# Peptides against a protein of PDB entry 5YCA: the designs that were tried, part 2

Target 1, 132 residues: chain A of PDB entry 5YCA
Amino acid sequence: RSLPAERNPLYKDDTLDHTPLIPKCRAQVIEFPDGPATFVRLKCTNPESKVPHFLMRMAKDSSISATSMFRSAFPKATQEEEDLEMRWIRDNLNPIEDKRVAGLWVPPADALALAKDYSMTPFINALLEASS

## One batch from the design tools (peptide; aimed at target 1 Q28 F32 F39 F54)

Design b1_p10_2_s1 (made by RFdiffusion4, then SolubleMPNN; from b1_p10_2, 5 letters changed)
Fold by OpenDDE base, seed 4:
Structure b1_p10_2_s1 (fold): chain B 132 residues (1-132), chain A 10 residues (1-10)
Amino acid sequence: as target 1 above (132 residues)
Amino acid sequence: AAASLDEVAA
């Protein structure tokens, strides 16, 4: 696979301590037709463009949105590049289908594998450790 | 219909 050439400068250093990010996470309860569900979200702002994205975890099973990770990491990616990456995830990782929410969601171990590829490890570790 | 990522994040 080929990842986009330009990456969000927020993720320039994959080795930073994640613990300061934990208290920045927020829990959010969303009402769905079949009942409420809690998500944990982390606001990630591109320091150059000032455009924010939210990284998201399902509180119950800790599934993380790979789509949101990709869009945050690669703000100038084309739809074709996103489609290619999502296909790679389906073929190589263990995504979870959830009809209630959009995007491609993956379990924690897969999210950390993607985080390494996208240079987002501190942010995903914080998201996984945050309380709900 | 699935909730959008923006809706979930907002």
Scores: peptide ipSAE 0.109, ipTM 0.798, DockQ to the pose 0.942
OpenDDE base, seeds 1, 2, 3, 5: peptide ipSAE 0.091, 0.085, 0.088, 0.088; ipTM 0.781, 0.767, 0.790, 0.769

Design b1_p10_2_s2 (made by RFdiffusion4, then SolubleMPNN; from b1_p10_2, 3 letters changed)
Fold by OpenDDE base, seed 5:
Structure b1_p10_2_s2 (fold): chain B 132 residues (1-132), chain A 10 residues (1-10)
Amino acid sequence: as target 1 above (132 residues)
Amino acid sequence: APASLEEVAA
């Protein structure tokens, strides 16, 4: 597969220590038609554009939004590029589509695999380790 | 229909 050419400069170094990011995560209970669900979120701001994106984890099963990862990593990506990547994820990983929140959600191991591809491993590690 | 990521994260 081919990923978008331009990546968020926030993710210029995949080897950074993730520990400082853990306390930046926030847990929130959100009400849905079928009941409440807890999510853990990490605000990721592009240091150049100052545009934020939120990485999201479901507290219950630690599923992480692959869609949020992609949009944060590739802020200039087209819808076609996103669709292509989401198709790749469907074909190669183990995503689920949640009835409550749109996008593809992947288990922790898959999230870390994507994180490596997107150069955002510290952020995903922090998101996974954060309390809920 | 599911909520958007942006709506939930806000």
Scores: peptide ipSAE 0.551, ipTM 0.937, DockQ to the pose 0.940
OpenDDE base, seeds 1, 2, 3, 4: peptide ipSAE 0.544, 0.544, 0.543, 0.545; ipTM 0.936, 0.936, 0.936, 0.937

Design b1_p10_2_s3 (made by RFdiffusion4, then SolubleMPNN; from b1_p10_2, 3 letters changed)
Fold by OpenDDE base, seed 1:
Structure b1_p10_2_s3 (fold): chain B 132 residues (1-132), chain A 10 residues (1-10)
Amino acid sequence: as target 1 above (132 residues)
Amino acid sequence: APATLDEVAA
């Protein structure tokens, strides 16, 4: 597969210590028709554009929004590029399409695989370790 | 209809 050419400069170094990011995560309870669900989110601001994106985790099963990862990592990606990557994820990983929320959600191991591809491992490790 | 990521993150 081919990923978009330009990546968010926030993710320039995939080897950084993730622990300082853990306290920046925030839990959020959201009410759905079938009941409440807790999410953990991490605000990721592009240091050049100053545009923030939120990385998202379902607290209960630790599923991570692959869609949120992609959009944060590739701020200039086209819809076609996103569709291509989401198709790759469907074909190669183990995503879940939750009826309550949009996007593809992947288990922790898959999220870390994507994080390596997107150079955002510290951020995903922090998101996974944060309390809910 | 499912909530968008923007709605969830808001």
Scores: peptide ipSAE 0.133, ipTM 0.791, DockQ to the pose 0.956
OpenDDE base, seeds 2, 3, 4, 5: peptide ipSAE 0.116, 0.121, 0.116, 0.114; ipTM 0.785, 0.787, 0.788, 0.785

Design b1_p10_2_s4 (made by RFdiffusion4, then SolubleMPNN; from b1_p10_2, 4 letters changed)
Fold by OpenDDE base, seed 3:
Structure b1_p10_2_s4 (fold): chain B 132 residues (1-132), chain A 10 residues (1-10)
Amino acid sequence: as target 1 above (132 residues)
Amino acid sequence: SAASLDEVAA
């Protein structure tokens, strides 16, 4: 597959210690028609553009939003590039469709695989280890 | 019907 050429400079070093990011995560309870659900979020701000994106985890099953990862990693990606990557994820990983929330969600192992591809490993490790 | 990522993050 072909990933976008320009990546968020926040993710320039995939080998950084993730532990300082853990306390930056926040839990949030959201009400849905079938009841409440808890999410864990990590605010990631592009150091150049100053535009923030939230990386998202479902607290209950630790599913991670691949869509949020992609949009944070590749802020200048085209819709075609995003569609291509989401199709790749559907064909090669094990995404979960949740009718309550938008985007494509993947289990922890798949999230870490994507994190390696997007150079986001410290951030995804922190998001997965954070309390809910 | 589905909440957007922005809605979830807000």
Scores: peptide ipSAE 0.113, ipTM 0.803, DockQ to the pose 0.952
OpenDDE base, seeds 1, 2, 4, 5: peptide ipSAE 0.107, 0.088, 0.110, 0.111; ipTM 0.800, 0.775, 0.802, 0.801; seed 5 fails the geometry check

## One batch from the design tools (peptide; aimed at target 1 R100)

Design b1_p11_1 (made by RFdiffusion4)
Pose (drawn by RFdiffusion4):
Structure b1_p11_1 (pose): chain A 132 residues (1-132), chain P 11 residues (1-11)
Amino acid sequence: as target 1 above (132 residues)
Amino acid sequence: SPMTLEELEAL
């Protein structure tokens, strides 16, 4: 599949061990109407533009926001490119919708498949292993 | 409506 032409330089090496990234993750409880949910997040900063994005994980089922991954991976992604990629995820992987939180959420195996596609493996490895 | 990622990340 086509992907946005440019990638976040933070992701120039998919093979680095992830041990140092785990302590950078944070667990956070968020209140919703019914009621609290726990998330794990990792702040990822583009080393060139200094623009940050959060990678998100739901602690209950370890679902990963594929939307957060995409937005972090491709700085100049158009809305059309994002729409195309979310359609591809729906058609080829196993996402879930949560009424409470927007975006496409995928199980760990699917998140890792996408991480390989986006060269984000160490970061998703760290997000998945972090304490909740 | 569901909370957006922008809203979620702002917390």
Fold by OpenDDE base, seed 1:
Structure b1_p11_1 (fold): chain B 132 residues (1-132), chain A 11 residues (1-11)
Amino acid sequence: as target 1 above (132 residues)
Amino acid sequence: SPMTLEELEAL
């Protein structure tokens, strides 16, 4: 597969210590038609554009939004590029599509695999370790 | 209809 050419400068170094990011995560209970669900989110601000994206984890099963990861990592990606990557994820990983929230959500191991590809490992580690 | 990621992030 081919990932977008330009990556968010926030993710320039995949080897940084993730622990300082853990307390930056926030848990939030969100009401859905079929009941409440807790999400953990981490605000990730592009240092150049100053545009934030939130990386999202479902607290219950630790599923991570792959879509949010992609959008944060590749701020200039086209819809076609996103669709291509989401197709790759469907074909190669183990995503779920939740009726409550849009996008593809992947289990922790898959999230970390994507994180490596997107150079987001510290951020995903923090998101996974944060309390809910 | 599922909540969009944009909506989710905005909460």
Scores: peptide ipSAE 0.565, ipTM 0.932, DockQ to the pose 0.973
OpenDDE base, seeds 2, 3, 4, 5: peptide ipSAE 0.564, 0.563, 0.564, 0.563; ipTM 0.932, 0.932, 0.932, 0.932

Design b1_p11_1_s1 (made by RFdiffusion4, then SolubleMPNN; from b1_p11_1 with P2A T4S)
Fold by OpenDDE base, seed 1:
Structure b1_p11_1_s1 (fold): chain B 132 residues (1-132), chain A 11 residues (1-11)
Amino acid sequence: as target 1 above (132 residues)
Amino acid sequence: SAMSLEELEAL
């Protein structure tokens, strides 16, 4: 598949040690109509544009928002490019669509596969290892 | 109705 041409310079080096990012993650309880759920989030700021995105994990099953990963990695992507990637994820990985939150959420193994594709491995490793 | 990612990030 083809991914957008321009990637967030935050992710220029996929080989960096992830451990310094772990304490930057934050857990929070969010109230939904059917009850509370805990999320872990990591603020990722584009060093050029200074625009932040939050990478997010559902604490209970460690599902990661693939949509947020894509938007963070490819801040100039069109909606069409996002839709194409989300369709690819549906066809090739094991995403879930949660009633409470938008976007595609993928299990840890799929998140790490996407992280490799998006050059986000340190950030996803940190997000997965953070406490909740 | 599902919470948008934008709303989720804003919390």
Scores: peptide ipSAE 0.527, ipTM 0.927, DockQ to the pose 0.951
OpenDDE base, seeds 2, 3, 4, 5: peptide ipSAE 0.527, 0.525, 0.527, 0.526; ipTM 0.926, 0.926, 0.926, 0.926

Design b1_p11_1_s2 (made by RFdiffusion4, then SolubleMPNN; from b1_p11_1, 3 letters changed)
Fold by OpenDDE base, seed 1:
Structure b1_p11_1_s2 (fold): chain B 132 residues (1-132), chain A 11 residues (1-11)
Amino acid sequence: as target 1 above (132 residues)
Amino acid sequence: APLSLEELEAL
């Protein structure tokens, strides 16, 4: 597959220690029509544009928003590029589509696979290890 | 309707 050419400079080094990022994660309870659900989020700010994105984890099953990962990693991606990647994820990984929240959500192993592709492993490791 | 990711981030 083809990923967008320009990547968020925040993710220039995939080998960094993730430990300092763990306490930066925040858990929050969100009320939905069918009841509350806890999410863990990590604010990721593009050091050049200063635009933040939040990486998101469902606390219950540790699913990670692949869509948020992609948007954070590739801030200049077109909708078409996103659609192509989401299709690839559907075809090659094990995403879920939750009725409560948009986007594709993938289990931890898939999230780490994507993290490697997007050069954001430390951030996903931190998100997965954070308490909820 | 599900919350958009933009809405989710804004919470």
Scores: peptide ipSAE 0.573, ipTM 0.933, DockQ to the pose 0.972
OpenDDE base, seeds 2, 3, 4, 5: peptide ipSAE 0.571, 0.569, 0.572, 0.569; ipTM 0.933, 0.932, 0.933, 0.932

Design b1_p11_1_s3 (made by RFdiffusion4, then SolubleMPNN; from b1_p11_1 with S1A T4S)
Fold by OpenDDE base, seed 4:
Structure b1_p11_1_s3 (fold): chain B 132 residues (1-132), chain A 11 residues (1-11)
Amino acid sequence: as target 1 above (132 residues)
Amino acid sequence: APMSLEELEAL
């Protein structure tokens, strides 16, 4: 597969210590038609554009939004590039589609695999380790 | 219908 050429400069160094990011995560209970669900979110701001994206974890099963990861990592990606990557994820990883929230959600191991590809490892480790 | 990611982020 081919990932977009330009990556968010926030993710320039995949080797950074993730622990300072843990307290930046926030747990939030969200009400859905079938009941409440807790999410953990991490605000990731592009240092050049100042545009934020939120990385998201479902607290109950630790699923991570792959779609949010992609959009944060590749701020100038086309819809076609996103669609291509989401298709790759469906074909090669173990995503779920949740009836409550949009996008592809992947288990922790898959999220870390994507994080390596997107140079987001510290951020995903922090998101996974944060309390809910 | 599922909540969009944009809506989820805005909460």
Scores: peptide ipSAE 0.599, ipTM 0.939, DockQ to the pose 0.979
OpenDDE base, seeds 1, 2, 3, 5: peptide ipSAE 0.598, 0.597, 0.595, 0.597; ipTM 0.939, 0.939, 0.938, 0.939

Design b1_p11_1_s4 (made by RFdiffusion4, then SolubleMPNN; from b1_p11_1, 3 letters changed)
Fold by OpenDDE base, seed 3:
Structure b1_p11_1_s4 (fold): chain B 132 residues (1-132), chain A 11 residues (1-11)
Amino acid sequence: as target 1 above (132 residues)
Amino acid sequence: SALSLEELEAL
């Protein structure tokens, strides 16, 4: 598949130690009609544009928002490029659609596969290891 | 209804 040409410079080195990022993650309880759910969030700021995106994990099953990963990794991507990638994820990985929150959410193994493609492995490892 | 990703980040 084809990914967008320009990637967030925050993810220039996929081999960095992830452990310093773990304490930067934050757990948050969000109230939904069916009850509370805990999310773990990691704020990722593009060092050039200074625009932040949050990487998101559902604490209960460790599902991670693939949509948020894509938007953080490819800040200049078009809607068409995002739609094509989300279609690829549906066809090739094991995403879920949760009725409480938008976007595609993928299990940890799929998230790490995407992280390799997007050059953001340290950030996803930290998000997965953070306490909730 | 479901929270958008933008709404989720804003909480």
Scores: peptide ipSAE 0.520, ipTM 0.924, DockQ to the pose 0.939
OpenDDE base, seeds 1, 2, 4, 5: peptide ipSAE 0.520, 0.517, 0.520, 0.519; ipTM 0.924, 0.924, 0.924, 0.924

Design b1_p11_2 (made by RFdiffusion4)
Pose (drawn by RFdiffusion4):
Structure b1_p11_2 (pose): chain A 132 residues (1-132), chain P 11 residues (1-11)
Amino acid sequence: as target 1 above (132 residues)
Amino acid sequence: SPMTLEELEAK
Protein backbone atom coordinates (compact mmCIF):
# COMPACT_ATOMS: atom_id res chain seq x y z
CA ARG A 1 0.00 0.00 0.00
CA SER A 2 1.02 3.60 -0.53
CA LEU A 3 2.06 5.54 2.59
CA PRO A 4 3.02 9.17 3.07
CA ALA A 5 6.36 9.92 1.41
CA GLU A 6 8.13 11.31 4.46
CA ARG A 7 8.66 9.79 7.89
CA ASN A 8 9.49 11.17 11.29
CA PRO A 9 13.28 10.99 11.68
CA LEU A 10 12.73 9.60 15.17
CA TYR A 11 11.99 6.36 13.38
CA LYS A 12 15.09 5.86 11.31
CA ASP A 13 16.11 2.60 13.03
CA ASP A 14 13.57 -0.20 13.58
CA THR A 15 16.12 -2.54 15.18
CA LEU A 16 17.19 -0.74 18.36
CA ASP A 17 16.51 -2.48 21.64
CA HIS A 18 13.62 -0.89 23.47
CA THR A 19 14.74 -1.29 27.10
CA PRO A 20 15.56 2.42 27.54
CA LEU A 21 12.17 3.48 26.24
CA ILE A 22 10.05 1.55 28.73
CA PRO A 23 10.72 3.94 31.68
CA LYS A 24 9.75 6.86 29.49
CA CYS A 25 6.21 5.54 29.28
CA ARG A 26 3.56 6.75 31.72
CA ALA A 27 0.33 5.30 32.95
CA GLN A 28 -2.55 7.70 33.39
CA VAL A 29 -6.12 7.33 34.64
CA ILE A 30 -8.69 9.29 32.63
CA GLU A 31 -12.27 9.87 33.81
CA PHE A 32 -15.13 9.20 31.41
CA PRO A 33 -18.84 9.23 32.10
CA ASP A 34 -18.78 5.48 33.08
CA GLY A 35 -16.11 6.00 34.55
CA PRO A 36 -12.31 5.74 34.71
CA ALA A 37 -10.02 4.08 32.17
CA THR A 38 -6.29 3.60 32.34
CA PHE A 39 -3.98 4.43 29.45
CA VAL A 40 -0.30 4.05 28.88
CA ARG A 41 1.38 6.72 26.77
CA LEU A 42 4.75 7.46 25.26
CA LYS A 43 5.65 10.96 24.15
CA CYS A 44 7.60 10.90 20.90
CA THR A 45 9.35 14.03 19.69
CA ASN A 46 10.41 14.63 16.10
CA PRO A 47 14.08 15.44 16.49
CA GLU A 48 14.09 17.88 13.63
CA SER A 49 10.81 19.83 13.92
CA LYS A 50 10.56 19.20 17.69
CA VAL A 51 6.83 18.54 17.22
CA PRO A 52 5.66 15.88 19.70
CA HIS A 53 2.97 13.22 19.42
CA PHE A 54 1.77 10.70 22.00
CA LEU A 55 1.55 6.99 21.28
CA MET A 56 -1.46 5.57 23.13
CA ARG A 57 -2.30 2.24 24.72
CA MET A 58 -5.45 1.20 26.58
CA ALA A 59 -4.44 -0.75 29.64
CA LYS A 60 -7.57 -2.96 29.83
CA ASP A 61 -6.97 -4.94 26.60
CA SER A 62 -3.62 -3.49 25.56
CA SER A 63 -5.19 -1.99 22.44
CA ILE A 64 -2.93 0.54 20.62
CA SER A 65 -4.22 3.61 18.80
CA ALA A 66 -3.24 3.07 15.18
CA THR A 67 -4.32 6.65 14.58
CA SER A 68 -1.70 7.87 17.13
CA MET A 69 0.93 5.70 15.47
CA PHE A 70 0.20 7.06 12.02
CA ARG A 71 0.14 10.67 13.15
CA SER A 72 3.46 10.25 14.90
CA ALA A 73 5.04 8.41 11.92
CA PHE A 74 4.17 10.74 9.06
CA PRO A 75 4.60 14.47 9.75
CA LYS A 76 3.20 15.76 6.49
CA ALA A 77 0.41 13.27 6.04
CA THR A 78 -2.66 14.61 4.34
CA GLN A 79 -6.17 13.90 5.61
CA GLU A 80 -6.69 11.86 2.46
CA GLU A 81 -3.62 9.74 3.26
CA GLU A 82 -4.83 9.25 6.83
CA ASP A 83 -8.29 8.24 5.59
CA LEU A 84 -6.79 5.77 3.15
CA GLU A 85 -4.64 4.20 5.82
CA MET A 86 -7.49 3.90 8.34
CA ARG A 87 -9.56 2.22 5.63
CA TRP A 88 -6.71 -0.16 4.95
CA ILE A 89 -6.50 -1.00 8.66
CA ARG A 90 -10.18 -1.71 8.83
CA ASP A 91 -9.99 -3.93 5.77
CA ASN A 92 -6.79 -5.85 6.66
CA LEU A 93 -6.36 -5.85 10.41
CA ASN A 94 -8.68 -6.21 13.38
CA PRO A 95 -9.45 -2.84 14.87
CA ILE A 96 -11.90 -1.89 17.48
CA GLU A 97 -14.01 1.15 18.11
CA ASP A 98 -14.46 2.33 21.58
CA LYS A 99 -17.36 4.62 22.09
CA ARG A 100 -15.32 6.60 24.55
CA VAL A 101 -12.12 7.35 22.58
CA ALA A 102 -11.77 8.37 18.98
CA GLY A 103 -9.48 6.70 16.45
CA LEU A 104 -8.71 3.21 15.39
CA TRP A 105 -7.52 0.87 18.13
CA VAL A 106 -5.81 -2.39 17.31
CA PRO A 107 -4.61 -5.42 19.31
CA PRO A 108 -0.89 -5.88 20.06
CA ALA A 109 -0.18 -8.18 17.11
CA ASP A 110 -1.77 -5.74 14.70
CA ALA A 111 0.03 -2.81 16.36
CA LEU A 112 3.36 -4.60 15.83
CA ALA A 113 2.54 -5.31 12.18
CA LEU A 114 1.86 -1.61 11.68
CA ALA A 115 5.00 -0.74 13.66
CA LYS A 116 7.09 -2.65 11.13
CA ASP A 117 5.35 -0.80 8.30
CA TYR A 118 6.02 2.55 10.01
CA SER A 119 9.51 1.66 11.37
CA MET A 120 8.26 2.19 14.92
CA THR A 121 8.95 -1.29 16.37
CA PRO A 122 11.13 -0.28 19.36
CA PHE A 123 8.60 2.31 20.42
CA ILE A 124 5.58 0.03 20.21
CA ASN A 125 7.53 -2.75 21.89
CA ALA A 126 8.23 -0.36 24.77
CA LEU A 127 4.62 0.87 24.93
CA LEU A 128 3.31 -2.71 25.04
CA GLU A 129 5.68 -3.85 27.77
CA ALA A 130 5.39 -0.77 30.03
CA SER A 131 3.65 -0.98 33.41
CA SER A 132 0.04 0.10 33.48
CA SER P 1 -19.24 12.04 21.01
CA PRO P 2 -15.96 10.18 21.87
CA MET P 3 -13.03 11.97 23.34
CA THR P 4 -10.56 12.94 20.66
CA LEU P 5 -6.91 12.01 20.86
CA GLU P 6 -6.08 15.69 21.19
CA GLU P 7 -8.37 15.94 24.19
CA LEU P 8 -6.98 12.72 25.66
CA GLU P 9 -3.37 13.88 25.19
CA ALA P 10 -4.12 17.17 26.81
CA LYS P 11 -4.85 15.40 30.11
Fold by OpenDDE base, seed 4:
Structure b1_p11_2 (fold): chain B 132 residues (1-132), chain A 11 residues (1-11)
Amino acid sequence: as target 1 above (132 residues)
Amino acid sequence: SPMTLEELEAK
């Protein structure tokens, strides 16, 4: 697969300690037609553009939005590039379909695999470790 | 229909 050329400078160092990011995560309860669901979110602001994206985790099963990861990691990616990556995820990882929320959601192990590819490991570790 | 990620972020 081919990932976009330009990556969010927020993720320039994949080896940083993730623990300082944990308290930056926030849990929220969202009402859906079939009942409430809790999400944990981490605000990630591109230090250059100042554009924020939120990394999302379903509290119940710790599924993480791969789509949100991609959009945060590659702010200049085209829709075609996103579609290509999402297809790759479908073919190579274990995405979870959820009728309540859009995008591709992946289990923690897959999220960490993607995090390595996107240089987001500290952020995903923090998101996974945060309380809900 | 499913909530979009943009909508989810806006919550």
Scores: peptide ipSAE 0.567, ipTM 0.935, DockQ to the pose 0.962
OpenDDE base, seeds 1, 2, 3, 5: peptide ipSAE 0.565, 0.562, 0.566, 0.564; ipTM 0.934, 0.934, 0.935, 0.934

Design b1_p11_2_s1 (made by RFdiffusion4, then SolubleMPNN; from b1_p11_2, 4 letters changed)
Fold by OpenDDE base, seed 1:
Structure b1_p11_2_s1 (fold): chain B 132 residues (1-132), chain A 11 residues (1-11)
Amino acid sequence: as target 1 above (132 residues)
Amino acid sequence: APLSLEELEAL
């Protein structure tokens, strides 16, 4: 597959220690029509544009928003590029589509696979290890 | 309707 050419400079080094990022994660309870659900989020700010994105984890099953990962990693991606990647994820990984929240959500192993592709492993490791 | 990711981030 083809990923967008320009990547968020925040993710220039995939080998960094993730430990300092763990306490930066925040858990929050969100009320939905069918009841509350806890999410863990990590604010990721593009050091050049200063635009933040939040990486998101469902606390219950540790699913990670692949869509948020992609948007954070590739801030200049077109909708078409996103659609192509989401299709690839559907075809090659094990995403879920939750009725409560948009986007594709993938289990931890898939999230780490994507993290490697997007050069954001430390951030996903931190998100997965954070308490909820 | 599900919350958009933009809405989710804004919470």
Scores: peptide ipSAE 0.573, ipTM 0.933, DockQ to the pose 0.948
OpenDDE base, seeds 2, 3, 4, 5: peptide ipSAE 0.571, 0.569, 0.572, 0.569; ipTM 0.933, 0.932, 0.933, 0.932

Design b1_p11_2_s2 (made by RFdiffusion4, then SolubleMPNN; from b1_p11_2, 3 letters changed)
Fold by OpenDDE base, seed 4:
Structure b1_p11_2_s2 (fold): chain B 132 residues (1-132), chain A 11 residues (1-11)
Amino acid sequence: as target 1 above (132 residues)
Amino acid sequence: APMSLEELEAL
């Protein structure tokens, strides 16, 4: 597969210590038609554009939004590039589609695999380790 | 219908 050429400069160094990011995560209970669900979110701001994206974890099963990861990592990606990557994820990883929230959600191991590809490892480790 | 990611982020 081919990932977009330009990556968010926030993710320039995949080797950074993730622990300072843990307290930046926030747990939030969200009400859905079938009941409440807790999410953990991490605000990731592009240092050049100042545009934020939120990385998201479902607290109950630790699923991570792959779609949010992609959009944060590749701020100038086309819809076609996103669609291509989401298709790759469906074909090669173990995503779920949740009836409550949009996008592809992947288990922790898959999220870390994507994080390596997107140079987001510290951020995903922090998101996974944060309390809910 | 599922909540969009944009809506989820805005909460």
Scores: peptide ipSAE 0.599, ipTM 0.939, DockQ to the pose 0.956
OpenDDE base, seeds 1, 2, 3, 5: peptide ipSAE 0.598, 0.597, 0.595, 0.597; ipTM 0.939, 0.939, 0.938, 0.939

Design b1_p11_2_s3 (made by RFdiffusion4, then SolubleMPNN; from b1_p11_2, 4 letters changed)
Fold by OpenDDE base, seed 4:
Structure b1_p11_2_s3 (fold): chain B 132 residues (1-132), chain A 11 residues (1-11)
Amino acid sequence: as target 1 above (132 residues)
Amino acid sequence: KPLSLEELEAL
């Protein structure tokens, strides 16, 4: 697969300690027609553009939004590039589709695999370890 | 319908 050429400079170093990011995560309860669900989110601000994206985890099963990861990692990606990557994820990983929220959501192991590809490992580790 | 990611982020 072909990932976009330009990556968010926030993710320039995939080897950093994730621990300082844990307390930056926030849990919130969202009401849906079939009941409440808790999400954990981590605000990730591009240091160059100052545009934020939120990485998202479903608290219950620790599924991570792959779509949000991609958009944060590749802020200049085209819709076609996103579609291509989401197709790759469908074909190669184990995404789930949740009727309450859009995008592709992947289990923790898949999220960490993507994190390696996107150079986001510290951020995904922090998101997974945060309390809910 | 499901919440978009943009809507989810805005909450």
Scores: peptide ipSAE 0.591, ipTM 0.936, DockQ to the pose 0.924
OpenDDE base, seeds 1, 2, 3, 5: peptide ipSAE 0.588, 0.587, 0.588, 0.589; ipTM 0.936, 0.936, 0.936, 0.936

Design b1_p11_2_s4 (made by RFdiffusion4, then SolubleMPNN; from b1_p11_2, 4 letters changed)
Fold by OpenDDE base, seed 1:
Structure b1_p11_2_s4 (fold): chain B 132 residues (1-132), chain A 11 residues (1-11)
Amino acid sequence: as target 1 above (132 residues)
Amino acid sequence: APMSLDELEAL
């Protein structure tokens, strides 16, 4: 598949040690109509644009928002490019569509596969290892 | 309706 041409310079080096990012993650309880759910979030700021995105994990099953990963990795992507990637994820990985939160959420193994594709491995490793 | 990612990030 083809991914957007321009990637967030935050992710220029996929080989960096992830451990310094772990304490930067934050857990929070969010109230939904059907009850509370805990999320772990990691603020990722584009060093050029200074625009932040939050990578997000559902604490209960460690699902990661693939949509947020894509938007963070490819901040100039069109909606069409996002839709194409989300369709690819549906066809090739094991995403869930949660009733409470939008976007596609993928299990840890799928998240790490996407992280490799998006050059986000340190950030996803940190997000997965953070406490909740 | 599910909470948007923008709303989720804003919390």
Scores: peptide ipSAE 0.580, ipTM 0.936, DockQ to the pose 0.953
OpenDDE base, seeds 2, 3, 4, 5: peptide ipSAE 0.579, 0.579, 0.579, 0.577; ipTM 0.936, 0.936, 0.936, 0.935

## One batch from the design tools (peptide; aimed at target 1 F54)

Design b1_p12_1 (made by RFdiffusion4)
Pose (drawn by RFdiffusion4):
Structure b1_p12_1 (pose): chain A 132 residues (1-132), chain P 12 residues (1-12)
Amino acid sequence: as target 1 above (132 residues)
Amino acid sequence: APMTLEELEAQP
């Protein structure tokens, strides 16, 4: 599939061990109407533009926001490109919708498949292994 | 409506 032409330089090496990234993750409880949910997040900063994005994980089922991955991976992505990619995820992987939180959320295996596509493997490995 | 990622990330 086509993907946005440019990638976040933070992701120039998919092979680095992820041990140092685990402690950078944070668990956070967020209140919703019914009620609290726990998330794990990792702040990822583009080393060139310094623009940050959060990678998100739901602690209950370890679902990963594929939307958060995409937005972190491709700085100049158009809305059309994002729409195309979310459609591809729906058609080829196993996402879930949560009424409470927007975006496409995928199980760990699907998140890792996308991480390979986006060259984000160490970061997703760290997010998945972090304490909740 | 579901909380957006921007709203989620902005939580204190």
Fold by OpenDDE base, seed 1:
Structure b1_p12_1 (fold): chain B 132 residues (1-132), chain A 12 residues (1-12)
Amino acid sequence: as target 1 above (132 residues)
Amino acid sequence: APMTLEELEAQP
């Protein structure tokens, strides 16, 4: 697979300590037709464009939105590039498609694998460690 | 239909 060329400068250093990001995470309850579900979210703002994206975790099973990871990491990606990556994830990882929320959601191990590829490891570690 | 990621992010 080929990832987009331009990456969010927020993720320029994958080796940073993640612990300062933990208190930046926020848990929230979202109401769905079948009942409430708790998400943990981390606001990630592109330091150049100032555009935020939220990395999202389902609190219950710690599934992470791979789609949100991709969109945050690659702010100038085309839809075709996103589709290509999502297909790769489907073929190589263990995503779920939740009926309540869109996108591909992956278990923690897969999220960390993607985080390595996207240079987002500190952010995903923080998201996974945050309380819900 | 599932909530879009944009809609999810828009939640307070």
Scores: peptide ipSAE 0.622, ipTM 0.937, DockQ to the pose 0.920
OpenDDE base, seeds 2, 3, 4, 5: peptide ipSAE 0.620, 0.619, 0.622, 0.618; ipTM 0.937, 0.937, 0.938, 0.937

Design b1_p12_1_s1 (made by RFdiffusion4, then SolubleMPNN; from b1_p12_1 with T4S)
Fold by OpenDDE base, seed 1:
Structure b1_p12_1_s1 (fold): chain B 132 residues (1-132), chain A 12 residues (1-12)
Amino acid sequence: as target 1 above (132 residues)
Amino acid sequence: APMSLEELEAQP
């Protein structure tokens, strides 16, 4: 597969220590028709555009929004590029489509695999380790 | 319909 050419400069160094990011995560309860669900979120601001994206984890099963990862990592990606990557994820990983929230959600191992591809490992590690 | 990611991000 081919990933978008331009990556969020926030993710320029995949080797950074993730631990300083852990306290930046926030747990929140969100109300859905079938009841409340807790999410852990990490605000990731593009240092150039100043546009934030939130990396999202479902607290209960630690599923991570792959869609949010992609959008954060590749802020100038086209819809076609996103669709291509989402198809790749469907074909190669183990995503779920949740009835409550949109996008593809992947288990921790898959999230870390994507994080490596997107150069955002510290952020996903922090998101996974944060309290809920 | 599921909540959009944009709406999810907009939650306090």
Scores: peptide ipSAE 0.633, ipTM 0.942, DockQ to the pose 0.933
OpenDDE base, seeds 2, 3, 4, 5: peptide ipSAE 0.633, 0.632, 0.633, 0.633; ipTM 0.942, 0.941, 0.942, 0.941

Design b1_p12_1_s2 (made by RFdiffusion4, then SolubleMPNN; from b1_p12_1 with T4S E6D)
Fold by OpenDDE base, seed 4:
Structure b1_p12_1_s2 (fold): chain B 132 residues (1-132), chain A 12 residues (1-12)
Amino acid sequence: as target 1 above (132 residues)
Amino acid sequence: APMSLDELEAQP
């Protein structure tokens, strides 16, 4: 597959220690029609544009928002590029479409596979290890 | 309808 040409410079080094990022994660309880659900999120600010995106984990089953990963990694991507990547994820990984929240959500192993592709490994490891 | 990712990120 073809990923967007420009990547968020925040992710220039995939080998950094993830542990300092763990305490930067925040848990939040969100009320839905069928009851509350806890999410863990990590604010990721593009050092060039200063625009933040949030990486998201469902606390209960550790599903990670692949859509949010993509948007954070490739802030200048077109909708068409996003659609192509989401189709690739559907065809090659094991995403879940949740009835409460939009986007594709993937299990931890798939999230780490994407993280390698997007150069986000420290951030996804931190998000997975954070308390909820 | 599912909550959008933008709305999810906007939650306190």
Scores: peptide ipSAE 0.621, ipTM 0.940, DockQ to the pose 0.946
OpenDDE base, seeds 1, 2, 3, 5: peptide ipSAE 0.617, 0.618, 0.615, 0.616; ipTM 0.939, 0.939, 0.938, 0.939

